# Peptides against a protein of PDB entry 5H65, part 10

Target 1, 294 residues: chain A of PDB entry 5H65
Amino acid sequence: QYLERTPLCAILKQKAPQQYRIRAKLRSYKPRRLFQSVKLHCPKCHLLQEVPHEGDLDIIFQDGATKTPDVKLQNTSLYDSKIWTTKNQKGRKVAVHFVKNNGILPLSNECLLLIEGGTLSEICKLSNKFNSVIPVRSGHEDLELLDLSAPFLIQGTIHHYGCKQCSSLRSIQNLNSLVDKTSWIPSSVAEALGIVPLQYVFVMTFTLDDGTGVLEAYLMDSDKFFQIPASEVLMDDDLQKSVDMIMDMFCPPGIKIDAYPWLECFIKSYNVTNGTDNQICYQIFDTTVAEDVI

## One batch from the design tools (peptide; aimed at target 1 V203 V272)

Design b1_p16_1_s3 (made by RFdiffusion4, then SolubleMPNN; from b1_p16_1, 7 letters changed)
Fold by OpenDDE base, seed 4:
Structure b1_p16_1_s3 (fold): chain B 294 residues (1-294), chain A 16 residues (1-16)
Amino acid sequence: as target 1 above (294 residues)
Amino acid sequence: SMEEMQELDKEASKLD
């Protein structure tokens, strides 16, 4: 949709909701650290939450590793099970369940592993070698997802999380509903297990200045703004450098704002009511800046 | 296949 460019001074006087095309300089942004700008967003309940830190995951998996795998749940039509006893740590039991495709084990690069009793380091090692990993626990009658505070699916370095509020977890045997047991599409896995997947998003506040006025605009974007997936950036140093480079380009340190490049973007205004107070807020939408860096 | 299971088992055995 075509929008004419509107100066910020005019926008600041108008009622919400409206959409605008603007040209402004990025005076400043928050948070300054990339890791702080990446959040998890629920598309259903719209809750924003922090991405769990490694330390948080360590605790969850350590707790899970204290429970012994149930022998009755091993070796089903869905998966073949192997049990290891650690040499240290009081002989901790680790169960790995290899999910079969129509009764046949797929290749390692196509295989889904269900891990019971694994540590974060062990799970990460396996996720680097196999297509997909789900941390699980023994339920009463079936294997179950370990904890929604941890990833429900790990694929390489990507951790997929589910919404605790919106998910109604189903047992692992519901993976039988998947026709293709080789690709392990995160959305399909989530659907089978009753999980509402969370979306990685960049969450930032931009202070925009076009010389006529100054406004703060909220950025919540998964992969369009930087043309870099928020889901991958935390685990990829090159992607992090790219984002930093983009931000430094638009908001270079140590120079005056007069020398800053112009940013063209779309913003929408919306009303936020807090008690008796009505505030107009702004959000960036449908904007890509990566093309200006190349 | 048994061969695939053996390969997977070898990889999984490296947990420690």
Scores: peptide ipSAE 0.044, ipTM 0.739, DockQ to the pose 0.012
OpenDDE base, seeds 1, 2, 3, 5: peptide ipSAE 0.022, 0.043, 0.041, 0.043; ipTM 0.643, 0.737, 0.743, 0.738

Design b1_p16_1_s4 (made by RFdiffusion4, then SolubleMPNN; from b1_p16_1, 9 letters changed)
Fold by OpenDDE base, seed 3:
Structure b1_p16_1_s4 (fold): chain B 294 residues (1-294), chain A 16 residues (1-16)
Amino acid sequence: as target 1 above (294 residues)
Amino acid sequence: SMEEMQSLEETASKLD
């Protein structure tokens, strides 16, 4: 539907829920650091989670490395297994399972690896060479996903996470249900393993000012607002620079707001009830700013 | 298969 531009002063007087088209200046935004604005969002339970840091993953994988791979679970119809014993004093065992496509091992760029006992560093090295890596552990009767606190799928530099609350994990043999065992689409892998995939989202609070009023609007967006995927930005310096440039364009440091460019966006109002207090909040939706920058 | 050997060699090189 066509929405006419509504001044913020008029919006602030109206009941929720409603949708508006606005033209305003970005007075300020939070958080200021890009890495703090990237979160994981569950599309089912709507929980927001922090993206695990490297240190968090190191701990998970170190704990996983204390467990010895079960020899009985090696070399199935689904995968061929190789075990390495590290030469260090601990003699850590690492098992790598190469997933086969119809009994044939695919090329490295099409191959999914299941890894037991690998460190984050080793997993990252493997993910740069092979199509995908899944951290796993030996279960009672089958390999299982290691931990939903870690990525369930790593593709290059992209870490795919699952929701602990909404997922009902299935054993690794459920990957047999996939017809195509070469592309390793994250959603397909997640479905096979009973995982509800989390979505990377930019989460920011914008303070918008059009000269008639000021309101705070919430931004939760995966790839539309900046035309940059939130899933890739943390691992790509150029994408980070691009986002920073966009934000600096709309909210330049050290200059007066009068010189700020106008931002056109859509916002929706909604009611939030905290006990007895009913508040009207605003969310940015269906807005792309990158088109205005070109 | 040659592909299997290549994959194993590649994997080994990354773990060593």
Scores: peptide ipSAE 0.031, ipTM 0.720, DockQ to the pose 0.012
OpenDDE base, seeds 1, 2, 4, 5: peptide ipSAE 0.027, 0.027, 0.028, 0.030; ipTM 0.703, 0.705, 0.709, 0.722

Design b1_p16_2 (made by RFdiffusion4)
Pose (drawn by RFdiffusion4):
Structure b1_p16_2 (pose): chain A 289 residues (1-273, 279-294), chain P 16 residues (1-16)
Amino acid sequence: QYLERTPLCAILKQKAPQQYRIRAKLRSYKPRRLFQSVKLHCPKCHLLQEVPHEGDLDIIFQDGATKTPDVKLQNTSLYDSKIWTTKNQKGRKVAVHFVKNNGILPLSNECLLLIEGGTLSEICKLSNKFNSVIPVRSGHEDLELLDLSAPFLIQGTIHHYGCKQCSSLRSIQNLNSLVDKTSWIPSSVAEALGIVPLQYVFVMTFTLDDGTGVLEAYLMDSDKFFQIPASEVLMDDDLQKSVDMIMDMFCPPGIKIDAYPWLECFIKSYNVTQICYQIFDTTVAEDVI
Amino acid sequence: TQKEYQELIKAASKHD
C-alpha cells in the first residue's frame, strides 16, 4: 500500500545517519573469492578476524600429538579416560575423555568429549557420532584447552572460536559449573572456560546501481540475508553452493547489468568519524529458493 | 559503534 523506493541519487545528496528502502542492481561485489566473506567478529572488542585455515589447524593438532597425555589427569569425577596407542605415527597417543553427567555417561549424542593428540579429521568424525569435542592438552594441574587459535568447541558442523584478546582462559575442571552435562550450549561452555565467543558473519561490499546513481553498501550478518548460517557454511558444501548460486543470480559474471535482477533492500547511512552505507532488515532468501 | 564501523571498513578493504 505505501511501498515506495528512494533513488540512489537522492540518497547521495543527504546527510547521515538515515535509513532508506531501495531497489538496485548489484553491479559488482567483493570478495570475488566468496570463501573470504566469512569472518569472525568479537562482540566484546568488535575486532574482525580471519577464520583459521585447515593447514593452520593441522599444525596445531600435529603439535598437540607430540605431547604425552598425563596419567595424573585421567579418570576424574568429571570424566572417564581412555588412551589409544598408535603405529607408524611417531609414537602418537590419543586420549579421549568422556564427560559424565552426575557420575554417569550420557547417550553418545549428549556426551561431550575432550581429546588430546587427535587430528582435525578424527575430531570431525567424533563430532558426528558425539555431541561435541573440545581439543585439550595436559597442563600442570589440570586439562587445559589446546589453543585458542584452534576451536574451543566443535559441535556438529560448527567450529566455535574464542577471542584471544578478551578471553581469560580457565582449566577444564570448570566445566563442573555447567547446569547439566547433556545440553552443551556453546555460550555456556565458553563462559565456564572464561572464553568470549567470536561470532561468524558474512562480510561483503556491494556496489549498487539503480541507474540514477552508484553506491557502496556493506553486508554484515550471520544468517539473515542468505538464510544460510555463517557459522556452518565453511564446513558444508551444500550451503557453499547456495551462496555461490545466490551471488551468481544477482551478479552473474560476464553478462551485462541490463539482464541482472533487482535487489530489494533497506540500507542505513552512517558517519564513520565520509558517509558509509550498510544493508539491514533484508533477506533475498524469502522470495528466492 | 564507530570502532566497529572502522573495523568493518578495514576488513572489507582487503577484499579482492
Fold by OpenDDE base, seed 1:
Structure b1_p16_2 (fold): chain B 294 residues (1-294), chain A 16 residues (1-16)
Amino acid sequence: as target 1 above (294 residues)
Amino acid sequence: TQKEYQELIKAASKHD
């Protein structure tokens, strides 16, 4: 799309909603910490929530590990099961269910594992070895997803989460609806299990200044702005460094704003009702940071 | 085979 560049002073005088192209300096941004800027967003109810920390997941999986796998739910047409007791002091029972494709076990790197009673450490190791892992528990009639507070699917270092509010969970046997039981596409798994998948997003507030005016613009973006997926950044040190470098480039510490590079971006204005008051807010959209800064 | 997978799982889940 084409828009003529508009100075911030002019934008600040106009009613919403409108779209603008601007050229401004990034005076400041919040939050300052990268991990605080990565959130989970529901595309249906639009709720933003925090990405669970390792400690949160530890608690969930520890609780799950206290439950005994139901023998009646082992070895179905969908999966072959193996259960064993760990050699630790508690003698924890762990069940692994190997999902079959048309009654045949696929290659190990294509096999979906359903883990019952596993710790976070064990699950993470397995996800790296077998790629796809779903934490489950024994339900009344079937295996069920363990907890939507934990990932419904772990693939390598990627944790896929679902919305608690919008999801209507279905039992594991609904994976039978998937014709191809080797690829394990997250969206397909989610659909089969009645999960509304959450989207990783960068959420930041930019204070923009072009010398004529100052405004705050909201950034909610999954992979366009930085050309880095929000879904991968938390688990990749190199990607984290890249984001940090980009932010430091636009907002260098210890330097006056006069020396900051110019940022060209698109913003849209929108109305927010606060009681009887109407407030105009701004959001960055359709913007990718360029390699060259002016 | 399932047996092979079991061995791999045990190897992956061990704590060194």
Scores: peptide ipSAE 0.071, ipTM 0.785, DockQ to the pose 0.013
OpenDDE base, seeds 2, 3, 4, 5: peptide ipSAE 0.033, 0.069, 0.065, 0.060; ipTM 0.742, 0.786, 0.784, 0.782

Design b1_p16_2_s1 (made by RFdiffusion4, then SolubleMPNN; from b1_p16_2, 12 letters changed)
Fold by OpenDDE base, seed 3:
Structure b1_p16_2_s1 (fold): chain B 294 residues (1-294), chain A 16 residues (1-16)
Amino acid sequence: as target 1 above (294 residues)
Amino acid sequence: MEEELKSLLEYASTFE
């Protein structure tokens, strides 16, 4: 839709909800650190969650590694199983289940692994060699997802998470419903397992100033604003540098705001009730920052 | 594949 440019001073006087096109300078933004701005968002319940840290995952997988794989659940029509006992003092049992496609083991780059007892390090290494890895545990009657606090699917360096609140987990055998057992599309895997997948999003607060007024606008975006996927940025140094470069461009350190470039974007106002107080808030939407500074 | 996996798992476990 077409919107005429509206000065911030005019916007600040209007009731919500409304949509605006603005031209303003980015006076400041929060959080300053990129890793703090990346969150997980549930499209269903709309809760925002922190991306688990490596240490958190280590604990989860370490706990999982203390459990013994159930022999009764090995080698089904869906997967072939192999089990190893580590040679270290712990004697940890590791079971890997290779998911078959129509009864045939696919190539490694098309193969999904289900892993019991694997450490984060082991899982990460395997994810670089195979298409996907799902951390699992032995349930009562079937393999089950290990923990929604950990990724339900790991593909290369991408960790896919599910919403604990909205998901109703189903057993691993439900992967049989997938006709194509080679591509392992995250959404398809999630659907089969009853998982509501979380979305990586950039979450930031922008302080915008066009010389007529100042307002704070909320940014929640997955891949449009920076043209960089939030799902990949934490694991890619080049992408991180790119985002930092963009932010430095619009909000350069060490110089006055008068020298800042102009940012054109769309914002929408909305009402928020905080106790007895009604507040108008603003959110950036449908905006892509251009490579060329306006 | 199995030998590679076994080797990889054993190798990775040394970093615990």
Scores: peptide ipSAE 0.054, ipTM 0.823, DockQ to the pose 0.014
OpenDDE base, seeds 1, 2, 4, 5: peptide ipSAE 0.035, 0.031, 0.033, 0.032; ipTM 0.750, 0.744, 0.738, 0.742

Design b1_p16_2_s2 (made by RFdiffusion4, then SolubleMPNN; from b1_p16_2, 9 letters changed)
Fold by OpenDDE base, seed 5:
Structure b1_p16_2_s2 (fold): chain B 294 residues (1-294), chain A 16 residues (1-16)
Amino acid sequence: as target 1 above (294 residues)
Amino acid sequence: SLKELQSLLEAASTFE
């Protein structure tokens, strides 16, 4: 799409909703710390939530580890089960279920593991080795997803989360509906288990200034703006550095705004009503900074 | 293998 560039002073006088192309300087942005800008977003209910911290996950998995695997649910047509007893004082029982493809165990790099009773550390190590891991618990008649407050699928360093509000969880045996039990595509797993996947997004507020006016624009973007996936940035120092460099380039510390580079982007206006208060807000859309630096 | 799995879990448990 193409729009003529509009000065901010003109935009600030116009009714919403409208779309604009602008050229402005990034006077400031919030939050300043990158990890605070990464959120989980539901594409259905649009709820934003924080990415769980390691400490939060530790609690969930520690609680799960206090439960004993149900022997009646081990070794089905879908998976082969192995039980490991820890050597610690409590002697935890950890069940690992290896999902089969048409009754045959696939190669380790293609195998989905269902982990019952594992700690976060154990689960993460297994995900690095076997690629795909689902934390589970023993239900009444089948294995079930452990908790949507934790990842429903861990692949390497990527944690996939589901929406508690929009998901209608189904038991693990529903993985049988998947024709391909080797690739373990997150969306396919989610669909089989009745999960609405959450999306990692960058959430920021930009203060934009083109010399004619100043406005705040909201950024919610998964991978377009920085050309860096929000889903990977928290676990990759190089990606974090890249984002920081980009932000420092547009908004360099200790330098006057007159020396800032120009940013071209698209923004859309929309009306927000809160009680008796009516205001116009702005959101950045369809913008890639790498392509719009001038 | 079970042996490999046990080794991985044991190694991971040292970080508890």
Scores: peptide ipSAE 0.044, ipTM 0.796, DockQ to the pose 0.014
OpenDDE base, seeds 1, 2, 3, 4: peptide ipSAE 0.037, 0.038, 0.039, 0.037; ipTM 0.764, 0.767, 0.769, 0.765

Design b1_p16_2_s3 (made by RFdiffusion4, then SolubleMPNN; from b1_p16_2, 9 letters changed)
Fold by OpenDDE base, seed 2:
Structure b1_p16_2_s3 (fold): chain B 294 residues (1-294), chain A 16 residues (1-16)
Amino acid sequence: as target 1 above (294 residues)
Amino acid sequence: EQQELLSLLEAASKFE
């Protein structure tokens, strides 16, 4: 879609909702720290959540590791089970369940591992080697997802989370509904297990100034704006640097705004009610920033 | 493959 460029001063006088194309300078933005700008967003209830940090996950998996795997739930048609006992740590029991594809164990890089009683470190190492890992626990009648506060699926360095509010968890045997038990697409896994997957998003507030006016625009974007996936940025130093470079380019520290590059983007206005107060807010949409912008 | 997993688990536990 094509929109004519509209000056901010004109936009500020108009009622919402409307869409605009603007050209403005990024006077400032918040939060300033990248890790603070990455959130988890539910596409259904639209709740924003913090990405759990390593410490949070450590606690969850440590607690899970205190539970003994139920022997009755081992070695089903869906998976083969192996119990591992640590030599230390008071003989902690770890159950590794290898999900089979039509009764056959797939190759390691295609095999989904269900881990019961593993620590974060162990799970991460396994996910790096075998790609797909689901932390599980022994339920009453079946294996179950360990905790929605932890990833329901770990693939490499990517942690996939589900919405606690919108998810209605189903037991692990529901993975049987998946015809392809080799690719382990996160959305498919989520659907099978009754999980509403959360989406990694960049959440930022931009203060935009085109010389005619100033407005704040909200940015919630997964991978379009920076052309960098929010899901990967926290685990990749190079991607982090790239985002930082982009932000520094548009909003260079120690330089006057007159020298800032122009940012062209689309914004949409919308109404927000705070009690009896009606406010017009703005959100950036359908915008990709290029490094060649000067 | 299972042995490899066990080895990885064992190795991982040593770093805790």
Scores: peptide ipSAE 0.050, ipTM 0.811, DockQ to the pose 0.014
OpenDDE base, seeds 1, 3, 4, 5: peptide ipSAE 0.043, 0.050, 0.049, 0.043; ipTM 0.770, 0.810, 0.806, 0.771

Design b1_p16_2_s4 (made by RFdiffusion4, then SolubleMPNN; from b1_p16_2, 9 letters changed)
Fold by OpenDDE base, seed 3:
Structure b1_p16_2_s4 (fold): chain B 294 residues (1-294), chain A 16 residues (1-16)
Amino acid sequence: as target 1 above (294 residues)
Amino acid sequence: EQELIKSLLEAASKFD
């Protein structure tokens, strides 16, 4: 798309909605802490949610671990089951169900594990060793997803979440609809289980200043702006450092704004009605920051 | 036993 560069002073006088190309300095941004800027976004209802913290997940999985796996749901055509009884925790039972592909157990790196009764620590250990893990519980007639407040799928260090509002959960046997039971694509798993997957997004507010005017622009982006996936940044120190470096580059602490580099980006204006109050807001879109932009 | 099961059993030893 081609847009002529427009000064902020001109933009501030125009009605919404419109799209603009701008060149401005990043005077400031919020939140300042990276972890606070990463959220979950539903593509359907557009609700923004906080990424659950470890403590939240601990509670969910501890509660799940108090339930005993139903013997009648073990060892189906879809999966083979193994049961462990803990030695020190009052004989807590943990069930791991190995999803089969056409009746055959796949390789460890291709196998989906359904974990019933595991703690967060145990699940994480298994997800690191076995690529794909779904926390489950025993339902009345089938295994079910444990809780949408927890990940519906864990792949390595990536936690995939679903929208509680938009999802209509189906039982685990619906994984049978997947032709390929080795790759375990998150979207495919979600579709099979009736889950609307949430998207990790960077959510930030930029204060932009081009010398003619100042405006705040909202950033909600998954992987384009930083060229870093929001889904991976929380669990990767190097990616976190990269984001921090980028932000420090555009908004360096301890120096005057005159020395800041110029940021070129696209923004769109839109109307927001809050009761009787009508205001124009701005959102950054289709923008990738580059280090060579000075 | 299948390798996957063996691997799980090894991992399960860390439970408790």
Scores: peptide ipSAE 0.096, ipTM 0.835, DockQ to the pose 0.013
OpenDDE base, seeds 1, 2, 4, 5: peptide ipSAE 0.040, 0.093, 0.070, 0.067; ipTM 0.780, 0.834, 0.821, 0.823

## One batch from the design tools (peptide; aimed at target 1 V51 M220 V243 D244)

Design b1_p17_1 (made by RFdiffusion4)
Pose (drawn by RFdiffusion4):
Order: C-alpha cells, then sequence, then structure tokens
Structure b1_p17_1 (pose): chain A 289 residues (1-273, 279-294), chain P 17 residues (1-17)
C-alpha cells in the first residue's frame, strides 16, 4: 500500500544517519573468493578476525599429539578417561574423557568429550557420534583447553571460537558449574571456561546501482540475509553451494548488468568519525529458494 | 566457496550490530 523506493542519487545528497528502502542491482561485490566473507566478530571488543585454516588447526592438533596425557588427571568425578595407544604415529597416545552427568554417563548424543592428542579429522568424526568435543591438554593441576587458536567447542558442524583478548581462561573442572551435563549450550560452556565467544558473520561489500547513482553498502550478518548460518557454512558443502548460487543469481560473472535481477533491501547510512552504508532488515531468501 | 590459502579480505569501517 505505501511501498515506495528511494533512488540512490537522492540518498547520496543527504546526511547521515538515516535509513532507506531501495531497489538496486548488484553491479559488483567483494570478496570475489566467497569463503573470505566468513569472519569472526567479538561482541565484547568488536574486533574482526579470520577463521583459522585447516593447516593452522592441523599444526595445533599435531603439536598436541607430542605431549603425553597425565595419568593424574584421569578418571575424576567429572569424567571417565580412556587412553588409546597407536602404531606408526610417532608413539602418539589419544585420551578421551567422557563427561558424566551426576556420576552417570549420558546417551552419546548428550555426552561431551574432552580429547587430548586427537586430529581434526578424528574430532570431526567424534562430533558426529557425540554431542560435542573440547580439545584439551594436561596442565599442571587440571585439564586445560588446548589452545584458543583452535575451537574451544566443536558441536555438530559448528566450530566455536573464543576471543584471545577478552577471554580469561579457566581450567576444565569449572565445567562442574554447568546446570546440567546434557544440554551443552555453547555460551554456557564458554562462560564456565571464562571464554568470550566469537560470533560468525558474513562480511561483504556490495556495489549497488539503480541507474540514478552508485553506492557501496556493507553486508554484516550471521544468518538473516542468505538464511544460511555463517557459523555452519565453512563446514557444510551444501550451504556453500547455496551462497555460491545466490551470489551468482544477483551478480552473474561475464553477463551484463541489464540482465541482473533487482535487489530489494533497506540500507542505513552512518558517520564513520565520510558516510558509509549498510544493509539491514533484509533477506533475499524469503522470496528466493 | 571452499576455504583456501589466500590473502585476507579486509574491509574497513563496517559498523557492528
Amino acid sequence: QYLERTPLCAILKQKAPQQYRIRAKLRSYKPRRLFQSVKLHCPKCHLLQEVPHEGDLDIIFQDGATKTPDVKLQNTSLYDSKIWTTKNQKGRKVAVHFVKNNGILPLSNECLLLIEGGTLSEICKLSNKFNSVIPVRSGHEDLELLDLSAPFLIQGTIHHYGCKQCSSLRSIQNLNSLVDKTSWIPSSVAEALGIVPLQYVFVMTFTLDDGTGVLEAYLMDSDKFFQIPASEVLMDDDLQKSVDMIMDMFCPPGIKIDAYPWLECFIKSYNVTQICYQIFDTTVAEDVI
Amino acid sequence: MKQENAPPFSPENVQPP
């Protein structure tokens, strides 16, 4: 009834901060390598960070495999422990600690594992069969998180990361403070270990063109715009294909802008200290499947 | 969209939620 659209030339003449409903074509976008759009964002210090690569994580987990699990930290009231020996793996030993709920191991889909000396591949397989996995190492007096460079929790396809600057790391026995040992809410796990969780976000720069003007608008969201969770996309091939297809739909490589579909969206203007623009309250996924 | 080794994409002035 009252759906109207503001041309870009009119927006460029105005001062910030304001909000606009617009319709424009996606002339171009960054990043050209779409995997680079997935960033980690700390809600406490507002820093943006890269997600560690497989090679980075492999280094951490292999380095963890050189350390011997400490027998003194095995079989507590919090967890049962089991050590596996290996062959042809530089004498590696793997410790898996099964976390109990009131002195009883829960079902595998509710059971959290703590693992010393495991590989990324093994941790990912364990994450399918069990509720979740925390990479750990034998500290002086208690089990401790392996490294904040690696995920503090792997749950399903989501690798949860914490902020190195904002976190004050606590040892594993502090998991006793969790209300139960079956739900394993990631924020609750992070609080018990003194970790400030990072948030996954898609970060992209869109160049919008409606024929009256041109404008750069940022995309920064976790799951609204694509209806694809940023927290799952790097570990899910189908979600990656969906992002590829949506961006190919709005901005196909090689063909002209005349043939592109329109992008209906809101944008907000704001002062940085020059005026910048950012997409908000917008989804392409409701009308596109 | 596979993750590969490449120079990072680093935009500036993105307002956080």
Fold by OpenDDE base, seed 1:
Structure b1_p17_1 (fold): chain B 294 residues (1-294), chain A 17 residues (1-17)
Amino acid sequence: as target 1 above (294 residues)
Amino acid sequence: MKQENAPPFSPENVQPP
């Protein structure tokens, strides 16, 4: 849809909902720290959640490591199992289950590991070695996902999370429904296990100024605005630097706003009702920063 | 079921059965 450029002063006088094309300067933004801007979003219930910190995950996996793998759940048609008993750490037991494809173990780089009793550090190392890891525990009749507060799938450096509210967890044997047991697509794994996957998103508030008016616009974007996936940025220093460079370009420190570059973007207005008060809010949409910025 | 008691569990030692 073709939208003409509208000055902010005109937008501020109009009722919502509407869509606009604007040209404005980024006066300021919040939060200022990148790690605070990355959230998890549920596509069903629309809840925004914080990305768990390493310390949070350590606690979950430490608790999991206190549990003993059930010998009755080892070596099924779905997976082959190997068990370790450590001499250290009070005899911690670790079970690794290697998921088979039609009864055959795939290549290491295509093999999904199910792990009981692993620490975060161990699981991360295994993910780098085998690509795909699911933290699990022994249930009554089958292996089960360990905890939705932890990743349901770790692939390399990427942690995939599920929504606690919207998910109805199914046992690990439901992975049998997957025809292809080599690619381990996160969405397919989630579907098989009854998980509603959370989406990594950048969440920011931009203060935009075009010289005619000032408005705040909300940004919630997964990969379009920066052309950088929110799912990867926290684990990649180069991607973090790129985002920082983009933000510094649009909102350079130590100079006056008159020298700031112009940002062209689309915004939509919407109504928010707080009791008896109706407020108009704005959201950035369908906007990509220029390639020349990166 | 083969229980490995040595070496201690390490990701480096994890190989397909």
Scores: peptide ipSAE 0.364, ipTM 0.767, DockQ to the pose 0.015
OpenDDE base, seeds 2, 3, 4, 5: peptide ipSAE 0.360, 0.354, 0.361, 0.360; ipTM 0.768, 0.775, 0.767, 0.767; seed 5 fails the geometry check

Design b1_p17_1_s1 (made by RFdiffusion4, then SolubleMPNN; from b1_p17_1, 7 letters changed)
Fold by OpenDDE base, seed 5:
Structure b1_p17_1_s1 (fold): chain B 294 residues (1-294), chain A 17 residues (1-17)
Amino acid sequence: as target 1 above (294 residues)
Amino acid sequence: MKKVDAPPYTPTNVKPP
């Protein structure tokens, strides 16, 4: 639907909910640091959570590494197992289970590894080589996902997380339900294991000014606004620089707002009730910032 | 990205689900 451009002064007088097309300058934004804007969003319960820090993951994997792999769970029809004893750390045992496709080991780039007892560093090294890794632990009768506080799947540098509230975890043998055991699609893996995958999102607050009025608009977006996936930005310095450049373009430091470029975007209004106070809030939607449009 | 220990940004006016 074509929306006519509406000045902010007119929008500020209208009831919610409504959708608008606007042209405004980005007076300011929060947070200023990109890493603070990247969050995990559950599509089911709508919980927003922080992306776990390396220190948090280190603790989880260190705890997992204190457990000895169960010999009874090694070498099944689903996977072949190899055990390593580390030279350091009192001879810690690490199990790597190579998931087979129809009884055959896939090529390294198509192979899913299940890692038991690995450190974050070891897991990251393996994920870079084999592309797909799941941190696991020995359960009572089968291998199980280690912890939903850690990634359920690591693909290269991308960490895939699941919602603790919405997931009902199933054992690793449920990966047998996947017909193709070479293309480890995160959603398919999640479904097989009873995981509700979390989505990486940029979360920002924009202060928009068109000279007629000022309003704050919330941004929650995965990959459309910047044309950069929120899932990749934390692990890619070039993508981080690109986002920073975009923000600096719209909100250049040390320059007066009169010289700022115009941002065209869509916003929607909605009602928020805080006790007895009703407030109208705004969210940016269906908006792409293309470097070429300016 | 240097994860400097900064408090997480939590927007106050998130659209209710």
Scores: peptide ipSAE 0.077, ipTM 0.704, DockQ to the pose 0.605
OpenDDE base, seeds 1, 2, 3, 4: peptide ipSAE 0.075, 0.020, 0.071, 0.076; ipTM 0.708, 0.500, 0.707, 0.706; seed 2 fails the geometry check

